Peptides against a protein of PDB entry 7BDX. Designs and how they scored, part 249

Target 1, 212 residues: chain A of PDB entry 7BDX
Amino acid sequence: EMGAAACTLLWGVSSSEEVVKAILGGDKALKFFSITGQTMESFVKSLDGDVQELDSDESQFVFALAGIVTNVAAIACGREFLVNSSRVLLDTILQLLGDLKPGQCTKLKVLMLMSLYNVSINLKGLKYISESPGFIPLLWWLLSDPDAEVCLHVLRLVQSVVLEPEVFSKSASEFRSSLPLQRILAMSKSRNPRLQTAAQELLEDLRTLEHN

## One batch from the design tools (peptide; made by RFdiffusion4, then SolubleMPNN)

Design b2_p24_3_s4 (from b2_p24_3, 13 letters changed)
Fold by OpenDDE base, seed 5:
Structure b2_p24_3_s4 (fold): chain B 212 residues (1-212), chain C 212 residues (1-212), chain A 24 residues (1-24)
Amino acid sequence: as target 1 above (212 residues)
Amino acid sequence: as target 1 above (212 residues)
Amino acid sequence: DELLRKTEEAARRAEEESVLERLL
């Protein structure tokens, strides 16, 4: 209970750039983000059996942690910190996104995907995550999710790769050979307007890359 | 571990007025401060036997909680919030200061005394804590502590009462009859310059009140 | 959720700054 309450407050205040700078300027940031990865991993590993109620204190704690990571990654100095000093956390987030089944822990997936997208704003961050083993298969695994918000954030992450020629060129062969085009085309017809737009834009970007 | 790390970060960032306002502006503040009191009480009750190592994760968590309360009380809106909406927490801090033995949990006592001093900057807060049952005996109990920093913060709290005529007048009879003058005189000769100064100033203020 | 909304707003600001960060 107390941990979840404290983490929730920290999540709320971390929406400020000055608070992110204050978090990172302290000697406790490294330890915090190291334990964050371990805590998130422990939570996901515990889900294989007990349907931990979505509203459990433990779930709220992990959601708040993922929210803090996302808010830190929303700031340039936060992205640089994560990519330089917390790569294990990024690796953990990628692993956890692979370990979660379609439809499982939707809100947590959304926050983790938002954090990875924010990291991908940084070219060094985008290079790091896109060069991670199994990254492209992971994108397609996540894009199989029935949740529109999960799929939206996957499409945004895919677009972040596609729009960076230096990054896309390294994986272009694998990307083209494995692209779930039918799934993306289905999303371009979604009743969810955000998902529809993101899928349409990605299809246009992909067509542009085929003609160039 | 994770709770202590999160609370420590929250403590660090709560030194900012804008962060205190952000904490209080959320719908989670009441719950957080309610659980804070319970957590601190649980910790102090658990100390009657096992010398919980000063460096335990639980100790660090409780220190961070006391630090957050202190930082919130350092801001005018934070004082008003505590006095209006978290009186149970103030009652808990007063109780815990009474339950701790001389020389026990020195750092926690200092933080709790700092929080009460900060609350005492608000006239409504000073009235509330000074009218608490056993407040004057509690001050003398705490002033018996061998730690100079504990004694310093007790003297500051005593001075806060003495300097407010409306508050002091209500307790002046009990205060004069129970004043540990020899202890304060001994502190005015302390090798600790901060303690020495605080004791000297309090003795001067008390002399002024005897002549007026 | 208010916290999620604030996180989305922060992410949107980051996206607006993204062009500058990749050009530097």
Scores: peptide ipSAE 0.252, ipTM 0.859, DockQ to the pose 0.265
Fold by OpenDDE base, seed 2:
Structure b2_p24_3_s4 (fold): chain B 212 residues (1-212), chain C 212 residues (1-212), chain A 24 residues (1-24)
Amino acid sequence: as target 1 above (212 residues)
Amino acid sequence: as target 1 above (212 residues)
Amino acid sequence: DELLRKTEEAARRAEEESVLERLL
């Protein structure tokens, strides 16, 4: 309980750039983010396929941790910190996204995907994430999720890769050969306007890349 | 571990007035401070006279919580919040200061005393604390502590009471009858310059009140 | 959730800043 409350408050205040700088300026930042990864991993491993009680203290704690990571990654110095000094946390997030089944831990997936997207704003971060083993299969695995918000954030991450020629060129063959085009086309017809727009934009970007 | 790390970061960032405002502006503030009190109480009850390992995750967690309360009380809106909406936490701090033996949990006592002193800057807070049952006996109990920093913060809290006529008048008879004058005189001869000064100033304030 | 909304807003600002950084 108390840990979840403290992390929730820390998540709330981490929306400030000055707070992110204060978090990272301390000698405890590295330790905090290493323990964060371990805590998230321990939680996901404990689920054993059970329906996550979304309102449990444990789930709220891990959700708040993912929120903190996301807010840190929303700031330039936070992205640089994560990419240089907390790569194990990024690896953990990628692993956990792979270990979770479609429809499982939806809210946590959304925040983890948001954190990876925010990291992908940094070219070093985008390179690091996209060069991770199984990254492309992971994207398609996540895009099979029945949840529209999960799919939305996957599409945004895919777009971040597609829009960076230096990164996309390395993976272009695998990307094109495995692209779930019919799934993305189906999303472009979604009643969810955010998902529809993201899918449409990605399809336009992909068409532009096929003609170049 | 993770809870202690999160609380430690929250403590560090709570030195900012804007962060204190952000903490208090959320609907979760009341819950957080209620759980804080319960957590501190649970910890102190678990000590059962054992020597507190100052570096345990649990002690560091509770220490960080006391630090957060102190930082919140350092800000005007934080004092107003504590005095109006978190009185149970103030009651808990007073209780815990009474339950701890001289020389026990010294660092925690210092932070708790600092928090009460900060609250006493608010007239409502000073009234509330000073009207708490057993407050005067508690001050003298705490002043028997062998630790100079504990005694310093007790003397500062005593001075806060003495300097407010509206509060002091209510307790003046009990205060004068139970005043450990010889102990305060001994502190005015301390080699610790902060303790010496605080004791000397309090003795001067008391002399002024005897002549009026 | 208000915290999630604030996180989304922070992420949007980061995206806007990144577009500006890519244009510079």
Scores: peptide ipSAE 0.247, ipTM 0.857, DockQ to the pose 0.235
Fold by OpenDDE base, seed 4:
Structure b2_p24_3_s4 (fold): chain B 212 residues (1-212), chain C 212 residues (1-212), chain A 24 residues (1-24)
Amino acid sequence: as target 1 above (212 residues)
Amino acid sequence: as target 1 above (212 residues)
Amino acid sequence: DELLRKTEEAARRAEEESVLERLL
């Protein structure tokens, strides 16, 4: 209980750039983000394929941790810190996104995807995550989720890759051959306006890359 | 481990007034400070008179909680919040200061005393803590601590009472009759300059009150 | 959830800044 409460408060205040700078300016940031990855991993492993009650203190704790990582990654210095000093955490997030089943821990997936998207704003971060083993298959696995918000954040991450020629060119062949085009086309017709827009934009970006 | 790390980060960032405002502006503050009191109480009760290893994750967690309370109490809106909405936490801190033996959990005592001193800056807070059962005996119990920093923060809290005529007048008879004058005089000769100054100032304030 | 909303708002600000960060 207390840990979840403290972590949730830390998540709330981490929406401030000044708080992110304060977190990272301390000597405790490295340890915190290291343990964060371990804690998130332990939680996901403890699910043993069961849909844990999302309302547990432990779930709230890990949710808050993912929120903190996302908020840190929303700041330039936070992205730089994560990409330089917390690569293991990024690897853990990528792993956990692969380990979670469609519909499992949807809120956690959303925050983890948001964190990766925020990291992908940094070119070094985008390179790092896109060069991770099985990254392209992972995107399509995640895009199989029934949740529109999971799919939205996957599409945003896919777009982040597609918009960077240096990154996209390395994997363009695999990307094009495995692209779940029909699923993206279906999402472009979604009643969810955010999902619809993200799918349309990605389809436009992909069309632009076919003509070049 | 993770809870202690998160709480320690929250302690670090809570040194900012803006962070204190953000903590208190959320819907989670009441619950957080309620659980804080319970957690601190549970920790002190678990000591069973043993000197717990100060280096435990649990000790660090409770230490960080006391630090957060202290930082919140350093801000005007934080004092107002504690005195209006977290009186149970103040009562818990007073209780725990009584339950701890001289030399036991010195660092925690210091932070708890700092928090009470910060609360005492608010006149309503000073009234509240000074009207707590056994407050005057508690001050003298705490002043029996061998630690100069514990004694310093006790003297500061005593001074906060002495400097407020409305508070001091209510308990002046008990205060004068139980005053450990010889101990305060000994502290005014301390080699610790902070303790020496605090003891001297308090003795001067007390002399001023005898002549009026 | 207010915390999630704040996180989304922070992410949106990051996206607005992203064009500048990738050009540097």
Scores: peptide ipSAE 0.252, ipTM 0.859, DockQ to the pose 0.278
Fold by OpenDDE base, seed 1:
Structure b2_p24_3_s4 (fold): chain B 212 residues (1-212), chain C 212 residues (1-212), chain A 24 residues (1-24)
Amino acid sequence: as target 1 above (212 residues)
Amino acid sequence: as target 1 above (212 residues)
Amino acid sequence: DELLRKTEEAARRAEEESVLERLL
């Protein structure tokens, strides 16, 4: 309980750039993000056993941790910190996104995808994430999710890769051969306006790249 | 471990006024400070049994909680919040200061005393604390501590009462009858310059009040 | 959730500023 409450408050205040700078300017940041990855991994591994109520204190705690990582990645100095000093955490987030089943831990999955998207704003971060083993298969696995918000954040991450020629050129062959075009076309007809728009924009970007 | 790390980061960033405002502006502040009091009480009650190593994750967690309360009380809006909405936490801190033995949990005792002192900057807070049952006996109990830093913070809290005529008048009879004058005189000869100065100033303030 | 909303708002600001970060 108390740990979750403290972590939730830390998440709330980490929406400020000055707070992110204060977190990262301290000597405790490295340790905090190291333990964060381990804690998130332990939680996701526990889900295969007991029906841990999705509303547990533990779920809220891990949700808040993912929120903090997302807010840190929303700031330029935070992106640089994660990409330089917390690569193990990025690897953990990618792994956990693969370990979660479609429809499982939707809120957590959304925050983890948001954090990766925020890191992908940094070109070094985008390179690191996109060069991770199994990255393209992971995108398609995540895009099989029934949740519209998960799919939206996957499409945003795909778009970040497609819009960067230096990065896209390295994966273009695998991307073109494995692209779930019918799934993306279905999303472009979604009743969710955000998902519909994101899918339509990505389809336009992909068509532009085929003609060049 | 992770809870203590999150709480420690929250403590570090709570040194900022804007962070204190952000904590208190959220809907979670009341719950956080309620659970804080309970957590601190549970920890102090556990000390009578096992030799919980003073360097435990639990000790660091509770220490960080007391640090957060102190930082909140350092800000005007934080004092107003504590005095209006978290009086149970103030009562808990007063109780825990009484439950701790001389030389026990010195660092925690210092932070709790600092938090009460910060609250006492607000006249409403000073009134509330000084009108608490057993407040004057508690001051003398705490002043028996062998630690110079504990004694310093007790003397500062005593001075806050003595310097406010409206508050001091209500307790003046009890205060004069129970004053450990020999102990304070001994502190005025301390090798610790901060303790020496605080004891000397208090003795001068008390002499001034006897002549009026 | 207010915290999630604030996180989305922070992420949106980062995206708006990102054009400058990739151009440098």
Scores: peptide ipSAE 0.250, ipTM 0.858, DockQ to the pose 0.239

Design b2_p24_4_s1 (from b2_p24_4, 13 letters changed)
Fold by OpenDDE base, seed 1:
Formats: structure tokens, C-alpha cells, sequence
Structure b2_p24_4_s1 (fold): chain B 212 residues (1-212), chain C 212 residues (1-212), chain A 24 residues (1-24)
């Protein structure tokens, strides 16, 4: 309980750029993010396949950790730190997104996807994530989620790749061959306006790339 | 381990006034400080009388919590919050200082004493602490500590009372009757220059009050 | 660039969403 409370407060204050700089400027940052990855992994491994998001202190703790990572990745120096010094954490986040079942830990998935998107703003980060083994299959796995917010954040991550020619060219063959076009088309007709817009924009971006 | 790491980072960033404001501006502050007091109490109660400061994750966690309280109390709005909304935490800190044996948990005692001193900068805080049951006996108990840093911070807290006529007048009779003058005189001859100076200043302040 | 504009917009939305989720 106390750990979760402290971590939740740390998440809240990490929305400030100056706080992120303070966290990263200390000699404890590397250790913190190393343990973060391990803690998140242990939590996900402890989840039985049929157990929905347990409103537990443990789930809140891991949720807060993911929030901290997201806030760190939202700042330029934070992205640089994660990509240069905490690649294992990025690998862990990608792995955990693959280990979770559709509909499982939706809020956690959203935060992890947001963190990866924020990292992808940095070209080095985008390259690292997109070149990770199984990245494209992982995107399609995540798009099978029934949750509109999960799908929204997946579409945004896909768009980050599509809008960067240097990165997209390396994955273009696999991307085109495996693209779940029917699923994305269905999302473009969603009742969720955010999901609808994201799917429409991605479809337009993909069409533009086919004509070049 | 993860909880201790998160709490340690929160302690580090709480040195900033803006971070303290962010912590207190949220709806989670009351809960956090409530659990803080309980956690500190549980830790102190778990200590066997003969066990020195265990270099454990638990001790580091509680140490960080005490550091956060100290940093909050160092800011004007933090003092106001503690005195108005977290009096139970102040009561807990006073109780824990009494429960610890001489030489036990020295670093924790120092942080707790520093937090109380910071609170005492606020006149309302000074009144609350000094009017707490057994406050004066507690000061003399703590001055029996063999550690120079503990004694230094006790002397500073005593000075906070002595330098406030409104507060001192209410306690003057008990203070004069129980004052461990020989112990304070011995401290004025300490090899520790900070302790020596603090004891000398207090003795001068006490002499000035006797002549008025 | 188009990427930069999209990134700025989505980053701001992510900041707000992260804040919202942290207040729950």
C-alpha cells in the first residue's frame, strides 16, 4: 500500500519537465528503471489468463510505474535517456504487450503504448522499437483487442512508422504483406470518434505511400 | 525494493518547493501522509531493542518517508498542511522518538527531529508540538542519546521553544524545574563544533530569560 | 514536417490522458 501510494505521487509530479530532469539527474535513475521493468514483468507473469484487471495495490503500483515511464518519455531528455540507457525497459514493455491477452489489463496497455509512442518521437527511439523482433506481428496482435483505446494507441504507433520514410522503407514489405486492412477499415467506421479519425488518417497515409 | 526506490526518488524531488506544492495540491496527499505515519510506526515497533540500524530495504523506505516529511515541512504551505490536516502524523513522530532507545536508528531520529523543527517555524506548529503531552520529558530523554547529531537537533528544537515567549511562558515552570543543565554544559564543551555552538547559544538564551 | 505536427498533437493528447489516468 505505501509503495503504491509513493509511486502514485511520483507519477503525478513526474508530469513536470523539471521533475523528470531531477529524476534523471540523480545517480538512482538507472536502478529505478531497471527495477521498474522487472516489477512490471513479474506482475504480468503473475496474472492468470482469466483474471481481469485486479483492482489491487499491486496493479495500481505497476500502473503508476507505467505512468512514470510515459511521463519521462514525454520529455526530450527523458526519451534520450530511455533510448540510450534503458533499452532493456523498452524491450520489456514490448514483451509485456505481447504477453497480455486481448481485453486484459487495458489501462496498463494504454499507458505502455503511450510510452512507446512518446519514445517514437525520437528518431533513434522509433528505429529501435520498429526494428525490435516481432514488432509488426505485435501491432496486429494488439489491434485484435476489443478495446477502442488500445486500438487507438496502436494505430498511432503504426502512424509513427508510416510517417517516417527511413523507417517505413525497411519494414514496407512485411507491413504491406501482413496489414489487417479489413480491421483498420472497420475502425474507420467506429462509433468512437477518436478511433474513427485515427483509422481514417492512417488509411489516407497508406494510400499516399502506395501512389509514391 | 521497488517501493523503496520509488519513495527515495520522491524524497529527492520533494526538495523542490514546486514538487511539494504538486504533492499537496493533489487529492492523494492526506492518504499518503496517513499511511506514512502507520508505516513508520510499524517499522519502529518491529525493531528489537538490540538491533542496530538494519541496512534493509524497509529501513531505507522509512528513512525516505521521513525525508519527504522533512522536505514538506521545509515549505510554508507544507507546514500549514501538516499542522492543519496531518496532526496525527506529528503525534506519531513524537511518539516514535520516545519509543526509540538511545543510539537506535540515529539517522531516522535526526530526520524526524528536523521535520519537527521545520514544523516549529510555524507558530501554530510550535504551539501544537510544545503542548503535546510529555514533550519536555521527551526532549530530555532524547538528550541522553550518545550521538552528537541527535543531541544537536534536540538543542535546536529546545531553542525554538525558548525563543518564542508566548510558548515558553506556558512551559517555563516545567522547563526550569527539569532542565538537564549539566548535560547541556557538557555539550557546550563538545569536540563537535556544531553541537558546541548550539549548546552555548542555548545557554546564553536561557541566561537572558532568567534576567528578565 | 507532417510527422512533427502529428507528434506534437499526439504528445499533447498523451500528456492530458496520462494526467487524467493518474487522477483516477
Amino acid sequence: as target 1 above (212 residues)
Amino acid sequence: as target 1 above (212 residues)
Amino acid sequence: SLRSTVNEEILEENREETRRLGEE
Scores: peptide ipSAE 0.441, ipTM 0.878, DockQ to the pose 0.197
Fold by OpenDDE base, seed 5:
Structure b2_p24_4_s1 (fold): chain B 212 residues (1-212), chain C 212 residues (1-212), chain A 24 residues (1-24)
Amino acid sequence: as target 1 above (212 residues)
Amino acid sequence: as target 1 above (212 residues)
Amino acid sequence: SLRSTVNEEILEENREETRRLGEE
């Protein structure tokens, strides 16, 4: 309970760029983010397919940790820090996204996906994530989620890859061969306007790339 | 371990006034400081006279919590919050200072004393603390500590009472009758220059009050 | 670039969503 409360407060204040800089300027950041990855991993491994109640202290603790990572990645110096000094955490997030079942831990997946998107704003971060083993299959796995918000953030991450020619060219063959086009087309007809728009934009981007 | 790391980061960033305002502006502050008191109390109760290693995760966790309280109390809005909405925490800190033995948990005592001193900057806070049951005996109990830093912060808290006539007048009889003058005189001859100065200043203040 | 514009927009949405989720 105390850990969850402390992490929740830290998450809230980490929305400030100056707070992120203060966190990273200290000598405790590396340790914190290392343990963060371990803690998140332990939590996901403990679920054993069970639906965790969102209101549990343990879930709130991990949720807040993911929120902190997301806020750190929202700032340029935070992206640089994560990509250079906390790659294991990024690897952990990617792994956890693969380990979670469709419909499982939706809010946590959303935060983790937002963190990866924020990292992807940095070209070095985008390269690192997109070159991770199993990245493309992971994207399609995540797109199978019944949750619209999960799918939205996956589509945004896919778009981040597609919009960067240097990155997309490396994965283009695998990407084209495995693209779940029917699923994306279905999303372009979603009642969720954000999901609909994201799917439509991605389809337009993909069509543009096929003509070029 | 993760809790200690999170609290340590929160402690570090709470040195900023804007961060303190952000913590207090949220709806989680009351819960956080309530649990803080409980956690600190549980820790002290668990010691059963044992010397806890300063490097334990549990001790670091409680240490960081005390640091957060200290930083909150360093800001005007934080003092107002603590005195108005978290009096139980102040009571807990006073109780814990009494429960700890001389030489036990020195660093924790120092932080707790600093927090009380910071609260005492607010006249309402000073009144609340000084009117707490057993406050004067507690001060003398704490002055019996062999640690110079503990004694220093006790002397500062005593001075805070002495320098406020409205507060001192309420306790003057008990204060004068129980004052460990020989102990304070001994401190005025300490090799620790900070302790020496604080003791000398307090003795001067006391002499001035006797002549007035 | 198109990427930079999209990134800025989505980043801002992510900030808002992260804040919202943290206030729950």
Scores: peptide ipSAE 0.443, ipTM 0.878, DockQ to the pose 0.186
Fold by OpenDDE base, seed 4:
Parts: sequence; structure tokens; C-alpha cells
Structure b2_p24_4_s1 (fold): chain B 212 residues (1-212), chain C 212 residues (1-212), chain A 24 residues (1-24)
Amino acid sequence: as target 1 above (212 residues)
Amino acid sequence: as target 1 above (212 residues)
Amino acid sequence: SLRSTVNEEILEENREETRRLGEE
């Protein structure tokens, strides 16, 4: 309980750029983010199929960790740190997103996807994530989630790839051949305005790429 | 391990006034500090006599918690919060300082004493601490510690009482009758310049009170 | 660039959402 409480407070204060800088300026950041990945992984591995321990202290702890990573990735220096020094954590996040079933740990998925998106703002981060084994299939796996927020953040991550020619060109063939176009089209008709907008924007971006 | 790491980071960032404000501005502060007290108490109670688990994750966790409390108490709003809303935590700290043997958990003692000193900057805090049962005997118990830093911070806490007439007058008789004057005089001759200075200042303050 | 503009908008939304989730 105390660990979760402390981590939750750390999450809250990590919304500050100055706090992120302070976290990263210390000698403890590397160890912290290393253990973060391990902790998140252990949690997800402890889940029995569709069992969700949503209200457990452990769940809250991991949720807070994901929040911290997201907040760190929201800052330029944080992205630089994660991309350069915490690639294993990024690998872990990608792994966990693949290991979680549709509807499982939805809030955690959202935070992890948000963290990946934030990292993807850094071109080096985008390259690293997009070149991860099975990245494209992972995107489509995640788009199969019934949760609109999960899908929203997946679409945003997809868009980040699509909007970067240097990255998109490397996987364009695989991307186009496996693109769940019907799914994205369906999302563009969603009653969720955020999901609708994200899907529409992505479709527009894809159309632009087809004409060039 | 992760809990200790997170708490340690929180400790580090809590050195910022803005972070303290953020911690206290949230709805989670009360619960956090409540559990903090319980966690610290549980740790100290788990110690077998003179056994020191100095290098354990648990020790580090509690150490970080004490650091957070100290940092919170260093800020005006933090003192107000602790004095008004976390008196149980203050009681716990006083209890733990009494329960620890000389030489036991020295670093933790130092942080706890520092936190109490910081709280004592608030007159209401000073009143609360000084009116705690057995406070005066506790000070002398703590001065029996062989560690110069422990003694230093005890002397500072004693001085905070001595320098506040409203507080000192209430316990002046007990204070003077039980004052370990020889111990303080010995400290004024310490090779540790900080301890020496603190002891000298206290002796000067005491002399001033005798002449008034 | 288009990417930069989109990133800024989404980043801000992510900040807000991350905060919101942290307050729950």
C-alpha cells in the first residue's frame, strides 16, 4: 500500500517538467526505470488470462509507474533519456501491450500507449519503436480492443508513423498490406468524437500518401 | 525494491517547494502521511534490539519516507499541513525516537529529528511537540546517542524550545531540573564544529534565560 | 511540419489525460 501511495504521488508531481528534470538529473533514474519495466512485466505476467486486479495496490502501483513514464516522455529531456538510456523499458512496454488481451487492463494500456506516443515525438524514439519486431502486427492487435480510448491512442501512434516519411517508407509495404482499413473506417464513424477525429485524420494522411 | 526506488525519487523531488505544494494540494496527501507513520512504526517495531537492517530495501523505504516528511516540514504550507492534519505522524515520530536505542538507525533518527525541528518552526508545531508526553525525557534520551549528528539535531530541537518563551515557560522547571548540563558542556568542546557551535549557542541561550 | 503540429496537439491532450487518470 505504501509503495503504491508513494508512486502515485510521484506520478502526480511528475506532470511538472521541473520534476521530470529532477528525476532524470539524479543518479537514480536509470535504476528506477529499469525496475519499473521489471515491475510492470511481473504484474502483467501475474495476471491469469482475463483476470483483472484493477483495484489492487499492485495494479495501482503499476498504473502509477506507467503514468510516470508517460509524464517523463512528455518532456523533451525525458524522451531523450528514455530513447537513449531506457530502451529496455520501451521494449517492455511494447511486450506488455502485446501480452494483454483485448479489454484487459485497459487503463494501463492507455497509459502505455500514451507513453509510446510521447516517445514517438522524438524521431529517434519513433524509429526505435517502429523498428521493434512485430510492431505493425502489434498495432493491429491493439486496434482489436473494444475500448475506444485504447483504439484512439493506437490510431495516434499509427499516425505518428504515417506522418514521418523516413519511418513509414521502411514499412510501407507491410503497413499497407496488413492495414485494417475497414476497422479504421468504422472508427471514423464512431460516436466518440476523439476516436472519430483520429480515424478521419489518419485516413486523410493515408490518402495523401497514396497520391504521392 | 520498486517501492523504495519510487519513494526515494519522491524524496529527492520533494526538496522543491513546488513539489511539496503539489503533494499537499492533492486529495492523496492525508492518506499518504497516515500510511507513512504506520510504515515507519512497523519498521522500527520489526527491529530486534540493536539489529540494524541499514541496507535493506525496507530501511531505504522508511529512510526516504522520513526524508519526505522532513522536506515537507521545511515548507510553510507543509508545516501547516503536518501540524493541522498529520499530528498522528508527529506522534509516531516522537514515539519512534523514543523506541530506538542509542546508535540504532542513526540516519533515520537524524531525519526524524530534522523533521521535528522543521515542524517546530511553526509555533503551533513547537507547542504540539513540546507538550507531547515525555518530551523532555525524550530529548535527554536522544542526547545519550553516541552519534554527533543525532546530538546536533537534538540540541537544535532543544534550542527551539528554549528560544520560545511561551513554550519554555511551561516546562522550565522540569527542563532545568533534568538538564544534562555536563553533557551539553562536553558537546561544546566537541571536535565536531557543528555540534560544538550548537552546544555553545544553547548554553548561551540558557545563560540568557537565567539572567532574566 | 504537419507532424510537429499534430504532435503538439496530441501531446497536450495526453498531458491532460494523464493528469485526469492520475486524479481518479
Scores: peptide ipSAE 0.444, ipTM 0.879, DockQ to the pose 0.187
Fold by OpenDDE base, seed 2:
Parts: C-alpha cells; structure tokens; sequence
Structure b2_p24_4_s1 (fold): chain B 212 residues (1-212), chain C 212 residues (1-212), chain A 24 residues (1-24)
C-alpha cells in the first residue's frame, strides 16, 4: 500500500518538467526505470489466473508507474532519456501490450500507449518503436480492443508512423497489406467523437499517401 | 524494491517547495502520511529480533519516508499541514524515537529529529511536540545516544524549547530537575565542532534563563 | 510540419489525460 501511495504521489508531481529533470538528473533514474519495467512485467504475468482486482494496491502501483513513464516521455529530455538509456523499458511496454488480451487492463494499456506516443514525438523514438519486431501486428491486435480509448491511442500511434515518411517507407508494404481498413472505417463512424476524429484523420492521411 | 525506489525519488524531489505544495494540494496527502506513520511503526516493531539489514529495501523505504516528512516540515505550508492534519504522524515519530535503543537506527533517528525540529519552527508545532507525554524524558533518553549527530539534533530540539518562553515555562520545573547537565557539559567539550557549538549555545541559553 | 502540429496537439491531450487519470 505505501509503495503505491508513494508512487502515486511521484506520478502526480512528475507532471512538472522540473520534477522530470530532477528525476533524470540523478544517478538513480536508470535503476528506477529498469525496476519499473520488471515490476510491470511481473504484474502482467500475474494476471493470467487471478481475478484482476483492478483496484488492488499492486494494480495502482503499476498504473502509477505507467503514469510516471508517460509524464517523463511528455518532456523532451525525458524522451531523450527513454530512447537513449531505457530502451528495455520501451520493449517491455510493447511486450506487455501484446501480452494483454483485448479488454484486459484497459487503463494500463491507455497509459502505456500514451507513453509510446509521447516517445514517438522523438524521431529516434518513433524509429525505435516502429522497428520493434511485431510492431505492426501489435497495432492491429490492439485495434481489436473493444475499448474506444485504447483504440484511440492506437490510431494516434499509427498516425505518428504514417506522418513520418522516413519511418513509414520502411513498413509501408506490410502496413498496406495488413491494414484493418474496415475496422478503421467503423471507428470513423463511432459515436465517440475523439475516436471518430482520429479515425477520419488517419483515413485522410492514408488517402494522401496513396495518391502521392 | 520498487517501492523504495519510488519513495527515494519522491524524497529527492520533495526538496522543492513547489513539489511539497503539489503533494499537499491533493486529496491524497492525508492518506499518504497516515500510511507513512504506520509503515514506519511496522518497520521499527520488526527490528526487535532480526539483524537490521541497514541496507535493506525496507530500511531504505522508511528512510525515504522520513526524508519526505523532513522536507515537508521544512516548508511553512508543510509545517501547517503536519501540525493541523497529521498529528498522529508526529506522535508516531515521537514514539518511534522512544522505542529505538541508543545506537539503533541512527540515520532514521536523525531524520526523525530533523523533522520534529522543522515542525518546532511553528510555535503550534513546538507546543504540540513539547506537550507530548514523556517528551522531556525522551529528550534525555535520546541524549544518551552514542551518536554525535543524534545528540546534535536533540540539543537543537532542546534549544527550540528553551528559546520559547511560552513553551519553556510549562516544563521548566521538570526540565531543570532532570537536566543531564554533565552530559551537556561533556558535549560542549566534544571534538565534533557542530555538537560542541550546539552544546555551548544551549548552556549559554540555560544560564541566561537562570539569571532572569 | 504536419507531424509536429499533430504531435503538439496530441501531446497536450495526453498530458491532460495523464493528469486526469492520476487524480482518480
């Protein structure tokens, strides 16, 4: 319980750029994010059998960790840190997103996806994530999620790839061949306005690329 | 391990006044400091038998918690919060200082004493602490510690009492009758310059009060 | 660039969403 509480407070204060800089300026940052990945991985592995007490201290702890990563990735120096020094954590996040079933741990997925998106703002980060093995299949796997927020953040991540020609060109063939167009079209008709907009924008971006 | 790491980072960033304000501005602060007290108490209770792995994750966790409390108490709004809303934590710290033997958990004692001193900057805090049952005996118990840093912070806390007539008058009789004068005199001759100075200053303050 | 503009907008939304989720 205490760990979760401390981590939650750390999450809250990490919304500050100065706090992120303070976290990363110390010699403890590397260890912290290493343990973060391990902790998240351990948690997800534990979900295979027991009733996900979504409100457990453990769940809250992992959720807060994901929040911290997201906040760190929201800052330029944080993105640099993650991409340069904590790639294993990024790999872990990608793996966890793959290990989780549709509808499972939705809130955690959302934070993890936001963290990846934030990392993707850095071209180096986008390159790293998009070149991860199984990244494209992972995107489509995640788009099968029944949760609109999960799908929203997946669409945004897809768009990050599409909007960067240097990155998209590397995966364009696989992307086009496996694109769940009907699913995205369905999302463009969603009653969720955020999801609808994201899907429409992506469809427009894709059309632009087909004509160029 | 992860909890200790998170708590340590929180401790580090809590040196900022803005971070302290952020911690206290949320609805989670009360719960956090409540759990903090319980966690510290549980830890100290666990020390009765097992080899104090001074470097255990648990020890580090509690140490970081004490650091956070100290940093919070270093800020005016933090002192107000502790004195108004987290008195149980102050009681716990006093109790833990009493429960620990001389030479036991020195670093933790130092942080706890610093937190109490910081709280004592607030007159309301000083009143609260000094009116705690067994406070004066506790001071003398703590002065029996072989550690110079512990003794230093005890002397400072004693001085906080002595320098506030409104507070000192309430306990002056007990204070004078139980004052370990020989111990303080010995400290005034310490080779530790900080301890020496603190003891000398306190002796001067005490002499001034005897002549008035 | 289009990417930069989109990133700025989404980043801000993510900041707000992360904050919101942290307050829950």
Amino acid sequence: as target 1 above (212 residues)
Amino acid sequence: as target 1 above (212 residues)
Amino acid sequence: SLRSTVNEEILEENREETRRLGEE
Scores: peptide ipSAE 0.445, ipTM 0.879, DockQ to the pose 0.185

